# Ledger of designs, part 4: peptides against a protein of PDB entry 5K2M

Target 1, 273 residues: chain A of PDB entry 5K2M
Amino acid sequence: MRIGITYTVLRREEMAIKERAGEFGEVVMLHEDDLLFPGNYDLDVVIIRNVSHFKALYTARLFESEGIPTVNSSRLIFEAGDKLFATLRLAGKVPVPEWKAALSEGGALRVPDSLGYPLVSKPVFGSWGRLLAKVNDRDSLEAVLEHRKWMKNPLYGIHYFQEFVEKPGRDIRSYVIGGEFVGAIYRYSNHWITNTARGGKAEPCSDPEVEELSVKAWEAFGEGALAIDIFESEKGLLVNEVNPNMEFKNAARVTGADMAGKLVEYAVEVAKT

## One batch from the design tools (peptide; aimed at target 1 V9 H31 N245)

Design b1_p8_8_s2 (made by RFdiffusion4, then SolubleMPNN; from b1_p8_8, 6 letters changed)
Fold by OpenDDE base, seed 2:
Structure b1_p8_8_s2 (fold): chain B 273 residues (1-273), chain A 8 residues (1-8)
Amino acid sequence: as target 1 above (273 residues)
Amino acid sequence: MTPRRYVD
């Protein structure tokens, strides 16, 4: 078994994945600078750990073009790593925050007519709550839309909105790998953005409803390793988004779950299929 | 250049 690991930066996650992968076979660490295609790679599977969503997506697709399966697959990265595409998968299977998508400023200005205020404006791509805006009123909506017009990436012209969900000063991040629930954490913050990458604290989450919902959310995609962001709302649990390129150092530390091992085990299963 | 070294 030859296991590739693509990466941008050697984080705790990549080090843990490397260590665990070494128990199953030969490990080939592949920094982004080492990736050229076509490359005739002699690998049975590649674990994708590139930080950029798009780099991860294209890296996965490039390995797949050489007949090498990836964890996650380019399909999963594409569908799960876009907030709108992920919402489209999730909405048919699990409760999600109320959402609207608009393809123009004129469309976006009508979103409050259906969702009211406050709204959350999200880019369809990006991590760590980048470019999230709580939109409390019309003036704020107009400002966000004006700024989006001047952003270079045309994907910023895809206007994705959610209702603002009142949360109990925390959210949940769960992890499902190969359809197995691996663990969950609470992420605490005094800010409406609860992501631990923004200084939030993590605590274990042991809730059977979270486990069940997390598995159902994973089943909306039906493959791979996902981190699942869940809100505790007045309406119950809501699946906010999924991440096909998850950070798990805090979750692993807090829960004691072998996230890296489970990811490697799944990659080995994928390699044998 | 993106660091190839361990970053915490």
Scores: peptide ipSAE 0.024, ipTM 0.615, DockQ to the pose 0.228
OpenDDE base, seeds 1, 3, 4, 5: peptide ipSAE 0.015, 0.019, 0.016, 0.019; ipTM 0.532, 0.578, 0.548, 0.602

Design b1_p8_8_s3 (made by RFdiffusion4, then SolubleMPNN; from b1_p8_8, 4 letters changed)
Fold by OpenDDE base, seed 2:
Structure b1_p8_8_s3 (fold): chain B 273 residues (1-273), chain A 8 residues (1-8)
Amino acid sequence: as target 1 above (273 residues)
Amino acid sequence: MTAREYVD
């Protein structure tokens, strides 16, 4: 078996994936600079580890066009990597934070009529809580909307909002690969944004409710490897978002779970189907 | 690649 691994930067995750992939066959590391299409890729499967959502999406689709399956698929990357599209999948299967989407400033200004204040403004794409805004009042909403007008990417004109969820100083990141729950962590922060990439600490999460909810959240998509962000709210557990290009170094370190191995095993299964 | 396009 020949396993491709596309990457932007060799992180701990990519090194671990490479190492584990070597147990199953020949590993072909493909930096973004190595990717030209159409190409003659002799690969049975490609693990997509491009850091950019869009580069990952297009890379996956390009390999699929050559008849090479990818982990994750371009479909999954597309649907899971967009916060709004992910919400649309999740909302029919699992509890999610109350949300509104608006396609104009005029629409966005009416969001508080439904969600109230405080609310959270999110871009539909982006990592590590970038451009998340806690909007406490009308003036803050107007400011966020004004700033969005000047952002170059038209996707910033897609106004996605959630209710502000009061969290117990932490959130949960779980991992589901091929429908199997692999592990979960608590991410601690004194800030309302609890992402470990912003200096949060990670601890193991062993909660059967988290496991069950995580699997159900994965089933909303029905394929691939997902990291799942879960909030502990007064309403119970809420699935906030999913990530089709997850970082897992903290989770692997804290839980001892072989997330890289599970990802490779799944990729090998995909290659055989 | 802008930091805005990264996947978490």
Scores: peptide ipSAE 0.020, ipTM 0.601, DockQ to the pose 0.225
OpenDDE base, seeds 1, 3, 4, 5: peptide ipSAE 0.013, 0.013, 0.013, 0.017; ipTM 0.473, 0.499, 0.527, 0.541; seed 5 fails the geometry check

Design b1_p8_8_s4 (made by RFdiffusion4, then SolubleMPNN; from b1_p8_8, 6 letters changed)
Fold by OpenDDE base, seed 2:
Structure b1_p8_8_s4 (fold): chain B 273 residues (1-273), chain A 8 residues (1-8)
Amino acid sequence: as target 1 above (273 residues)
Amino acid sequence: MTKRRYVD
């Protein structure tokens, strides 16, 4: 077994994945600078750990073009790593925050007519709550839309909105790998953005409802390794988003779950199919 | 050169 690991930065996650992969075979660490395609790579599977969503997506697709399966697949990265596309998958299977998509400023200005205020404006791509805006009123909406208009990437012209969900000062991040629930954490923050990448604390989450919902959310995609972001709301649990390029250092530390091992085990399974 | 950095 030859296991590739693509990466941008050697984080604790990549080190743990490398270590566990070494138990199953030869490990080939592939920094982004080392990747050229076509490359005639002699690998049975590649674990995709590129930090950029788009780099991860294209890297996965490039390996797949050489007949090498990836964890995650380019399909999964594409569908799960876009907030709108992920919502489209999730909404048919699990409760999600109320959402609207608009393809123009004029369309976006009508979103409050259906969702009210406050809203959350999200870019369809990006991590760590980047460019999330709580939109409390019309003036704030106009400002967000104006700023988006001048952003260079045309994907910022895809206007994705959610209802603002009142949360109990935390959210949940769960992990499902190959359809198996691996663990979950609470992420605490005094800010409405609860992501631990912004200095939030993590605690173990042991809730059977979270486990069940997490598996159902994974089943909306039907493959791979996903981190699942869940809100505790007045309406019950809501699946906010999924991440096909998950960070798990905090979750692994707090839960003791072998997330790196489970990811490698799944990659080895994928290599054998 | 994106330094191969270990980031904690």
Scores: peptide ipSAE 0.017, ipTM 0.596, DockQ to the pose 0.289
OpenDDE base, seeds 1, 3, 4, 5: peptide ipSAE 0.016, 0.017, 0.017, 0.017; ipTM 0.561, 0.598, 0.555, 0.546

## One batch from the design tools (peptide; aimed at target 1 N195 P244)

Design b1_p9_1 (made by RFdiffusion4)
Pose (drawn by RFdiffusion4):
Parts: structure tokens; C-alpha cells; sequence
Structure b1_p9_1 (pose): chain A 273 residues (1-273), chain P 9 residues (1-9)
């Protein structure tokens, strides 16, 4: 059993994964510098841990082209990692915040007629709560759209919006791996953006409703290891997003759950074809 | 790389 781990830097998550994988077989640490294709790699499975979402997608696709299964797969990395594609997959399967998509500035200006104010603008490929905007009126919408327009990346031209959900000073992050619920936390902040990457704080979450909803959200994709974001609202729990390159150091510490171990166990199972 | 395109937190 040879288990590959692709990485950019060795965060706590990558170190814990390396250790757990060592109990099952030979670990082959693959920095981005070690990635060259086409190439001969002798691996039964690769755990994708690249920090760049896009580098993780392409390395997963490249290893798949060498006949080497990846966790997570290139398909899941793409579908689950893009807010719009993921919302299309979650819709009708679990409750989600109301959302709209537009393809131009003019189309985006009509979004408030459907969603109302306040609304949330966020990039389709983003993480760590970056470039999220709470838009309270037309002037703010025009400001966000004008800035997005002048940004170089054509992906900023895909305008994705959600109604603003009044959360109780926190949100929920849960983890489902291979269909098994493995844990959840609250992420608190005095700011409406609660990511731990922006200073949000983890606490254990033992709400049984989140466990069931989290499995249903995972079932919309039917594979892999997903970190799932959930909002509490006046209309019950809402699934906001799913994440295919999960960070969990604060979550594992707070809940005591072995998220690195469970990811590895799942990887060994996919390594057996 | 785009600084927004990152893994989960």
C-alpha cells in the first residue's frame, strides 16, 4: 500500500494525515514541485491536499489520467468546490438559502427583485470568506458589480447571490466522509462572516438535526470527504455550501473527532478500487 | 494564483 499526499505547505491537517497514512502503508509526500505529467507514479491512491483549489482540481485529474484514484476526485473537487455547480446539485435535495445567478452586470441588477435586500454576493470559486459582500441596497450592489467588473478573472463575471440569512451569531460546519457523519462544530464571530480563517472560533456542535441534514447534503454528491456549511435560520437549517479540501484542525481539537484518520481510512478503501 | 481560490478552512 503506497499512499500519496499532495500538498503545498505542511499545515497541521497534512501532518496528521501523513501520520495516519503511515499506519496503513508507505507514505509518499508529493509537494507541488514533485508533480510532473505525464509521469510514472506508483501509487494505489492519492490524497489531494493542495491549498490552491485549482491546483487540487488539476492534480486530481492528472493522477486519474495515470489510472490512480484520487481523494477527493476531480469531479467532486470541481462540482463541490464551485458555489454555483454545488448549489445546483444540492437544490431539491436539502433546504438551501434562496439564490440567484446572473451572467452580466445588467442581469445582476435585477437580482434584488427576486431576493430582496439585504443580499449576499460571493465569488463562485472562493473560500475563507474572501470577497463576500453584504449588500443592503442598490448603491452597494452597483459598487460590488463595478469592482467585480474591473477584476481580471473572468470567473468574477459569474454573479452568484444569496438572500442574507440572519444567523444566531454563528454558523455550523459539519463533516461527512464516505457517507459517515464524523463531527460538527459551531463557528462563532461578532461578524456575519464566521470562517475560522477570518478569526471565527470553533465550539462543539451536538445537534442531532445537523447530523441528518449533513448526510443528506453529502448524498447529493454521493462520494468523498466533504466539509459542509450549515446556517440556522428562522425557517430551520439551511445548507449553504460544501467544501472538498477540508480544513479541520480546530474542529478535530474541539470535538475530539479523528477527521484525519477517517479521511485516511476512506482513502484506503478507495485504494482497494 | 488567485488569492481567493483556496481550500476549505
Amino acid sequence: as target 1 above (273 residues)
Amino acid sequence: DDPVALDAD

Design b1_p9_1_s1 (made by RFdiffusion4, then SolubleMPNN; from b1_p9_1, 6 letters changed)
Fold by OpenDDE base, seed 3:
Structure b1_p9_1_s1 (fold): chain B 273 residues (1-273), chain A 9 residues (1-9)
Amino acid sequence: as target 1 above (273 residues)
Amino acid sequence: EDPWARRGS
């Protein structure tokens, strides 16, 4: 078996994936600079580890065009990596925060009539809380909408909103690979945006309800490896978003789960189908 | 692009 691994930067995750993949067959590391299409790739499967969402998406689709399956697939990356498209999948299977989408400023100005204040404005793409805004009032909504008009990317004209969820100073990130729950962590933060990249504490999460909900959230997509962000709310557990390009260094350290091994095992299964 | 990748540790 020949396993490709595409990457932008060799992180701890990519090193772990490389090491585990070597136990199953020949490993071919493919930096973004090595990727030209159409190409003659002799690979049974490719693990996609490009940092950029869009580079990951196109890389996956390009390998698929050569008849080579990818983990994750371009379909999964596309649907899970867009917050609105992910919400459309999730909402049919699991509890999600209340949401509204508007395609114009005029539509967006009516969102508070349904969601009330405070609400959260999100771009449909992007990571690490980039361009997330807690909108407390009409003036703040107008300001966010005005700024969006001057942003060059047309996708910023897609207005996605959620209810503001009060959290107990933490959120949950779980990992499901090939339909199996691998592990979960609590991410502690004093900010309403729980981002541990800013120095938050991580602790293991051992909750059967989180495990069950995480598997159901994965089943909304039905394939691949996903990180799942879950909120603890007054209404119970809510699935906020999923990530088809997961980092797991901290989660693996905290839980002791072999996330790299599980990812490789799943890729090997995909190669055999 | 997961917020957990510490670039530079």
Scores: peptide ipSAE 0.027, ipTM 0.544, DockQ to the pose 0.118
OpenDDE base, seeds 1, 2, 4, 5: peptide ipSAE 0.014, 0.015, 0.016, 0.024; ipTM 0.549, 0.564, 0.549, 0.671; seed 4 fails the geometry check

Design b1_p9_1_s2 (made by RFdiffusion4, then SolubleMPNN; from b1_p9_1, 7 letters changed)
Fold by OpenDDE base, seed 2:
Structure b1_p9_1_s2 (fold): chain B 273 residues (1-273), chain A 9 residues (1-9)
Amino acid sequence: as target 1 above (273 residues)
Amino acid sequence: EEPWARRGS
């Protein structure tokens, strides 16, 4: 078994994945600078750990073009890594925050007619709460839309909105790999953005409802390794988003779950199918 | 890396 691991930065996660992968076969670390295609790589599977969503997506697709399966697959990265595309998968399977998508400023200005205020503006891509805006009124909406016009990436012209969900000072991050629930954490913050990447505290979450919902959310995609963001709302649990390129160092630390091992085990299974 | 292209949490 030859296991590739693509990466941008050797983080704690990549170190753990490398270590566990070594138990199953030969490990080939592939920094982004090492990646040229076509490359005729002699690998049975590649674990995708590039930091960039798009680099991860394209790297996965490039390996797949050479007949090498990836974890995650390019399909999963594409569908799960885009907030709108992920919502489209999730909405038919699990409760999600109310959402609207608009393809123009004129359309976006009508979103409050459905969602009301406050609402949350999100880019369809990105992480760590980048460019999330709590929009409390019309003036704020206009400002966000105006700023988006001047952002050079055309994807910023895709307007994705959610209802503002009042959360109990925390959210939930769960992990599902190959359909198996691996673990979950609470992420605490005094800010409405609760992501631990912004310095929030993490604690273990042991809730059977979270576990069940997490698996159902994973089933909306039906493959791979996903981190799942869940809100505790007055309406119950809501699946906010999924992440096909998750960080898990905090979750692994506080839960003791062998997320790296589970990821490698899944990759080995993928290699054998 | 372009800041907007990064994906992880």
Scores: peptide ipSAE 0.018, ipTM 0.547, DockQ to the pose 0.823
OpenDDE base, seeds 1, 3, 4, 5: peptide ipSAE 0.016, 0.015, 0.014, 0.017; ipTM 0.550, 0.539, 0.537, 0.547; seeds 4, 5 fail the geometry check

Design b1_p9_1_s3 (made by RFdiffusion4, then SolubleMPNN; from b1_p9_1, 7 letters changed)
Fold by OpenDDE base, seed 4:
Structure b1_p9_1_s3 (fold): chain B 273 residues (1-273), chain A 9 residues (1-9)
Amino acid sequence: as target 1 above (273 residues)
Amino acid sequence: DEWWARRGG
């Protein structure tokens, strides 16, 4: 078994994955600078750990074009890593925050007619709560839309909005790998953005409803390894988003779950199919 | 009691 691991930065997660992968076979670490295609890669599977969503997506697709399966697949990265595309999958299977998508400024200005205020403006791509805006009024909406016009990437012209969900100063991050629930954490923050990458506290979450919902959310995609962001709301549990390029160092630390091992085991399974 | 107190954690 030859396991590739693509990466941008050697984080704690990549180190753990490397270590566990070594128990199953030969490990080939592939920094982004090492990736040229077409190439002669002698690998049975590649674990995709590139930091950039787009780099991860294209890397996965390039390996797949050479007949090498990836974890996650380019399909999963594409559908799960885009907030709007992920919502389209999730909305048919699990409760999600109310959302609207608009393809123009004129369309976006009508979103409050459906969602009301406050609402959340999200780019369809990006991590760590980047470019999230709580839009409390018309003036704020106009400002966000005006700024988007001047952003170079055309994807910023895709306007994705959610209702603002009142949360109890925390959210839930769960992990499902190969359809198996691996663990979950609470992420605490005094800010409405609860992402632990911004200094939030993490604690174990043991909730059967979270486990069940997490598996259902994974089933909306039907493959791979996903981190799932769940909101606790007065409406019940809501699946906010999924991440096909998960960070898990905090979750592994506080839960004791072998996230890296489960990911490697799944990759080995994929290699054998 | 907060509404969320009925949930785990």
Scores: peptide ipSAE 0.051, ipTM 0.694, DockQ to the pose 0.026
OpenDDE base, seeds 1, 2, 3, 5: peptide ipSAE 0.007, 0.036, 0.039, 0.043; ipTM 0.502, 0.620, 0.664, 0.660; seed 3 fails the geometry check

Design b1_p9_1_s4 (made by RFdiffusion4, then SolubleMPNN; from b1_p9_1, 6 letters changed)
Fold by OpenDDE base, seed 2:
Structure b1_p9_1_s4 (fold): chain B 273 residues (1-273), chain A 9 residues (1-9)
Amino acid sequence: as target 1 above (273 residues)
Amino acid sequence: DEPWARRGS
């Protein structure tokens, strides 16, 4: 078996994936600079680890066009990597924060009529809490919308909002690979954005409700490897978002779960299908 | 890569 691994930066995750993949076959590391298509790649499966959401998406689709399956698939990356598209999948299967989408400023200005204040403005793409705004009032909403007009990427004109969820100074990141729950962590922060990429502490999460909800959230997509962000709210557990291009170094460290191994095992399974 | 295009936890 020949396993490709595409990457932008050789992180701890990519090193671990490489190491584990070597137990199953020949590993072909493919930096973004190595990727040209069509390329006639001799690979049975490709693990997609590009940092860029869009590069990951297009890389996956390009390999698929050559008949090479990817983990994650371009479909999953597309559906899960967009917060709005992910919400559309999740909302029919699991509890999610109340949300609204608007396609214009005029529409966006009516969002508080449904969600109230405070609300959270999110770009549909991105990570690590970039461009998240807690919107406490009309003036703040107008400011966010004004700034979005001048952002060059037209996707910033897609207005996605959530209710502001009061969290207990933490959120949950779980991992589901091939439908199997692999592990979960609490991410602690004194800020309303609890992402560990911003210096939050991680601790193991052992909660059967989290496990069950995480699997159900994965089933909304039905394939691949997902990190799942869950809020602990007064309404119970809410699935906030999923990530088809997950970092797991902190989770692996604190839980001891073999995230890289599980990912490789799933990729090998995909290669055989 | 553009910062807005990055994905991760």
Scores: peptide ipSAE 0.015, ipTM 0.550, DockQ to the pose 0.813
OpenDDE base, seeds 1, 3, 4, 5: peptide ipSAE 0.013, 0.009, 0.017, 0.014; ipTM 0.551, 0.535, 0.551, 0.555; seed 4 fails the geometry check

Design b1_p9_2 (made by RFdiffusion4)
Pose (drawn by RFdiffusion4):
Structure b1_p9_2 (pose): chain A 273 residues (1-273), chain P 9 residues (1-9)
Amino acid sequence: as target 1 above (273 residues)
Amino acid sequence: DEGDADHPS
């Protein structure tokens, strides 16, 4: 059993994964510098841990082209990692915040007629709560759209919006791996954006409703290891987002769950074809 | 929370 781990830097998550994988077989640490294709790699499975979401997608696709299964797969990395594609997959399967998509500035200006104010603008490929905007009126919408227009990345032209959900000073992050619920936390903040990457704080979450909803959200994709974001609202739990390159150091510390171990166990199972 | 959205060069 040879287990590959692709990485950018060795965060605590990557170190814990490396250790757990060592109990099952030879670990081959693959920095981005070690990635060259086409190439001969002798691996039974690769755990994708690149910090760049796009580099993780392409390395997963490249290893798949060498006949080497990846965790997560290139398909799941793309579908789950893009807010719009992921929302299309979650819709009708679990409750989600109301959302709209537009393809131009003009189309985006009509979004408030459907969603109302306040509304949330976010990039389709983003993470860590970056470039999220709470838009309370037309002037703010025009300001966000004008800025997005002048940004170089054509992906900023895909305009994705959600109604603003009044959360109780926190949100929920849960983890489902291979269909098994492995844990959840609350992420608190005095700011409506609660990511731990922006200073949000982790506490254990033992709500049985989140466990079931989290499995249903995972079932919309039917594979892999997903970190799932959930909102509490006046209309019950809402699935906001799913994430295919999960961070969990605060979550594992707070809940005591072995998220790195469970990811590895799942990877060994996929390594057996 | 998982990573960033940097693009390959």

Design b1_p9_2_s1 (made by RFdiffusion4, then SolubleMPNN; from b1_p9_2, 6 letters changed)
Fold by OpenDDE base, seed 2:
Structure b1_p9_2_s1 (fold): chain B 273 residues (1-273), chain A 9 residues (1-9)
Amino acid sequence: as target 1 above (273 residues)
Amino acid sequence: SGGTSDLPE
């Protein structure tokens, strides 16, 4: 078994994945600088750990073009890594925050007619709460839309909005790998953005409802390794988003779950299919 | 813990 691991930065996650992968076979670390295609790679599977969503997506697709399966697949990265596309998958399977998408400023200005205020503006791509805006009124909406017009990436012209969910000072991050629930954490913050990457505290979450919902959310995609962000709302649990390129150092530390091992085990399984 | 990221352009 030859396991590739692509990466941008050797983080705690990548180190853990490397270490665990070594128990299953030969490990080939592939920094982004090493990735040239076509490359005639002799690998049974590649674990994709590129930081950039798009680099991860293209890397996965490039390996797949050489007949090498990836974890995650380019399909999953594409579908799950876009907030809107992920919502489209999730909405038919699990409760999600109310959402609207608009393809123009004119359309976006009508979003409050459905969602009301406050609402949350999100880019369809990105992480760690970047460019999330709580939009409290018309003036704020106009400001966000004006700024988006001047952003270089055309994807910023895709307007994705959610209802603002009042959370109990925390959200939930769960992990499902190969359909198996691996663990979950609470992420605490005094800010409405509760991502631990912004300095939030993490604690274990042992809730069977979270486990069940997380698995159902994963089933909306049907493959791979996903981190799942869940809100505790007045309406119950809501699946906010999924992440096909998960960070898990905090979750692993707090829960003791072998996230890296489970990921490697799944990759080995994928390699054998 | 972060999610799928993109690099600033």
Scores: peptide ipSAE 0.025, ipTM 0.634, DockQ to the pose 0.514
OpenDDE base, seeds 1, 3, 4, 5: peptide ipSAE 0.024, 0.022, 0.017, 0.020; ipTM 0.639, 0.628, 0.594, 0.609; seeds 3, 5 fail the geometry check

Design b1_p9_2_s2 (made by RFdiffusion4, then SolubleMPNN; from b1_p9_2, 7 letters changed)
Fold by OpenDDE base, seed 3:
Structure b1_p9_2_s2 (fold): chain B 273 residues (1-273), chain A 9 residues (1-9)
Amino acid sequence: as target 1 above (273 residues)
Amino acid sequence: SGGTSELPA
């Protein structure tokens, strides 16, 4: 078994994946600077750990074009890594926050007629709460839309909105790999954006309802390794988003779960199919 | 020439 690992930066996660992969076969580390296509790669599977969503997506598709399966697949990265496309999958299987999509400024200005205020404006791509805006009123909405008009990337012209969900000073991040629940954490923050990348603390989450919901959310996609972000709301648990390029350092530390091992085990099974 | 601005990571 020859296992490739693509990466941008050698983080704690990539080090753990490398270590565990060495127990199953030969490990080939592939930095982004080493990736040229078409190429002659002698690999049974590639674990995609590129930091950029789009670099991860294209890397996966390029390996697949040469007959090498990837974890995650380019299909999963594409559908799960776009917040709107992910919502389209999730909404048919699990509770999600109320949402609207608009394709113009004129359409976006009508979103409050359905969702009310406050609402959340999100880019369809991006991580760590980048360009998330809590929109409390019409003036704030107009400001966000005006700024979007001058952004260079045309994807900023795709307007995705959610209802604002009041959270109990935390959210939940769970991990499902190959359909198996691996673990979950609470992420605490005094800010409405609870992401640990912004200074949040993590604690273990042991809740059977979270486990069941996480597996159902994974089943909306039906493959791969996903981190799942869940809100605790007055209406119950809501699946906010999924991440096909998960960070798990804090979750592994807090829960003691072997997330790197589970990811490698899944990649080995993918290589055998 | 539509500059393919590197999509932010």
Scores: peptide ipSAE 0.018, ipTM 0.505, DockQ to the pose 0.084
OpenDDE base, seeds 1, 2, 4, 5: peptide ipSAE 0.011, 0.013, 0.013, 0.007; ipTM 0.463, 0.479, 0.481, 0.473; seeds 1, 2, 4, 5 fail the geometry check

Design b1_p9_3 (made by RFdiffusion4)
Pose (drawn by RFdiffusion4):
Structure b1_p9_3 (pose): chain A 273 residues (1-273), chain P 9 residues (1-9)
Amino acid sequence: as target 1 above (273 residues)
Amino acid sequence: DEEVALDGD
């Protein structure tokens, strides 16, 4: 059993994964510099841990082209990692915040007629709560759209919005791997953006409703290891987002769950075809 | 762009 781990830097998550994988077989640490295709790689499975979402997608696709299964797969990395594609997959399967998509500035200006104010603008490929905006009125919408327009990346032209959900000073992050719920936390902040990457703080979450909803959200994709974001609202739990390159150091510490071990166990199972 | 296109947290 040879288990590959692709990485950019060795965060705590990557170190814990390397350790657990060592109990099952030879670990082959693959920095981005070691990635060259086409190439001959002798691996039964690769765990994708690149920090760049896009580099993770392409390395997963490249290893798949060498007949080497990846965790997560290039398909899941793309579908789950893009807010719009992921919302299309979650819709009708679990409750989600109301949302709208527009393809131009003019189309985006009509979004408040459907969603109302306040509304949330966020990039379709983003993470760590970056470039999220709470838009309270037209002037703010025009400001966000004007800035988006001048940004180089054509992906900023896909305008994705959600109603603003009044959360109780926190949100929920849960983890489902291979269909098994493995844990959840609250992420607190005095700011409406609660990511731990922006200073949000983890506490254990033992709410049985989140376990079931988290499995249903995972079932919309039917594979892989997903970190799932959930909002509490006056209309019950809402699934906001799913994430295919999960961070969990604060979550594992707070809940005591072995998220790195469960990811590895799942990877060994996929390595057996 | 790189800071936005990071992995999950």

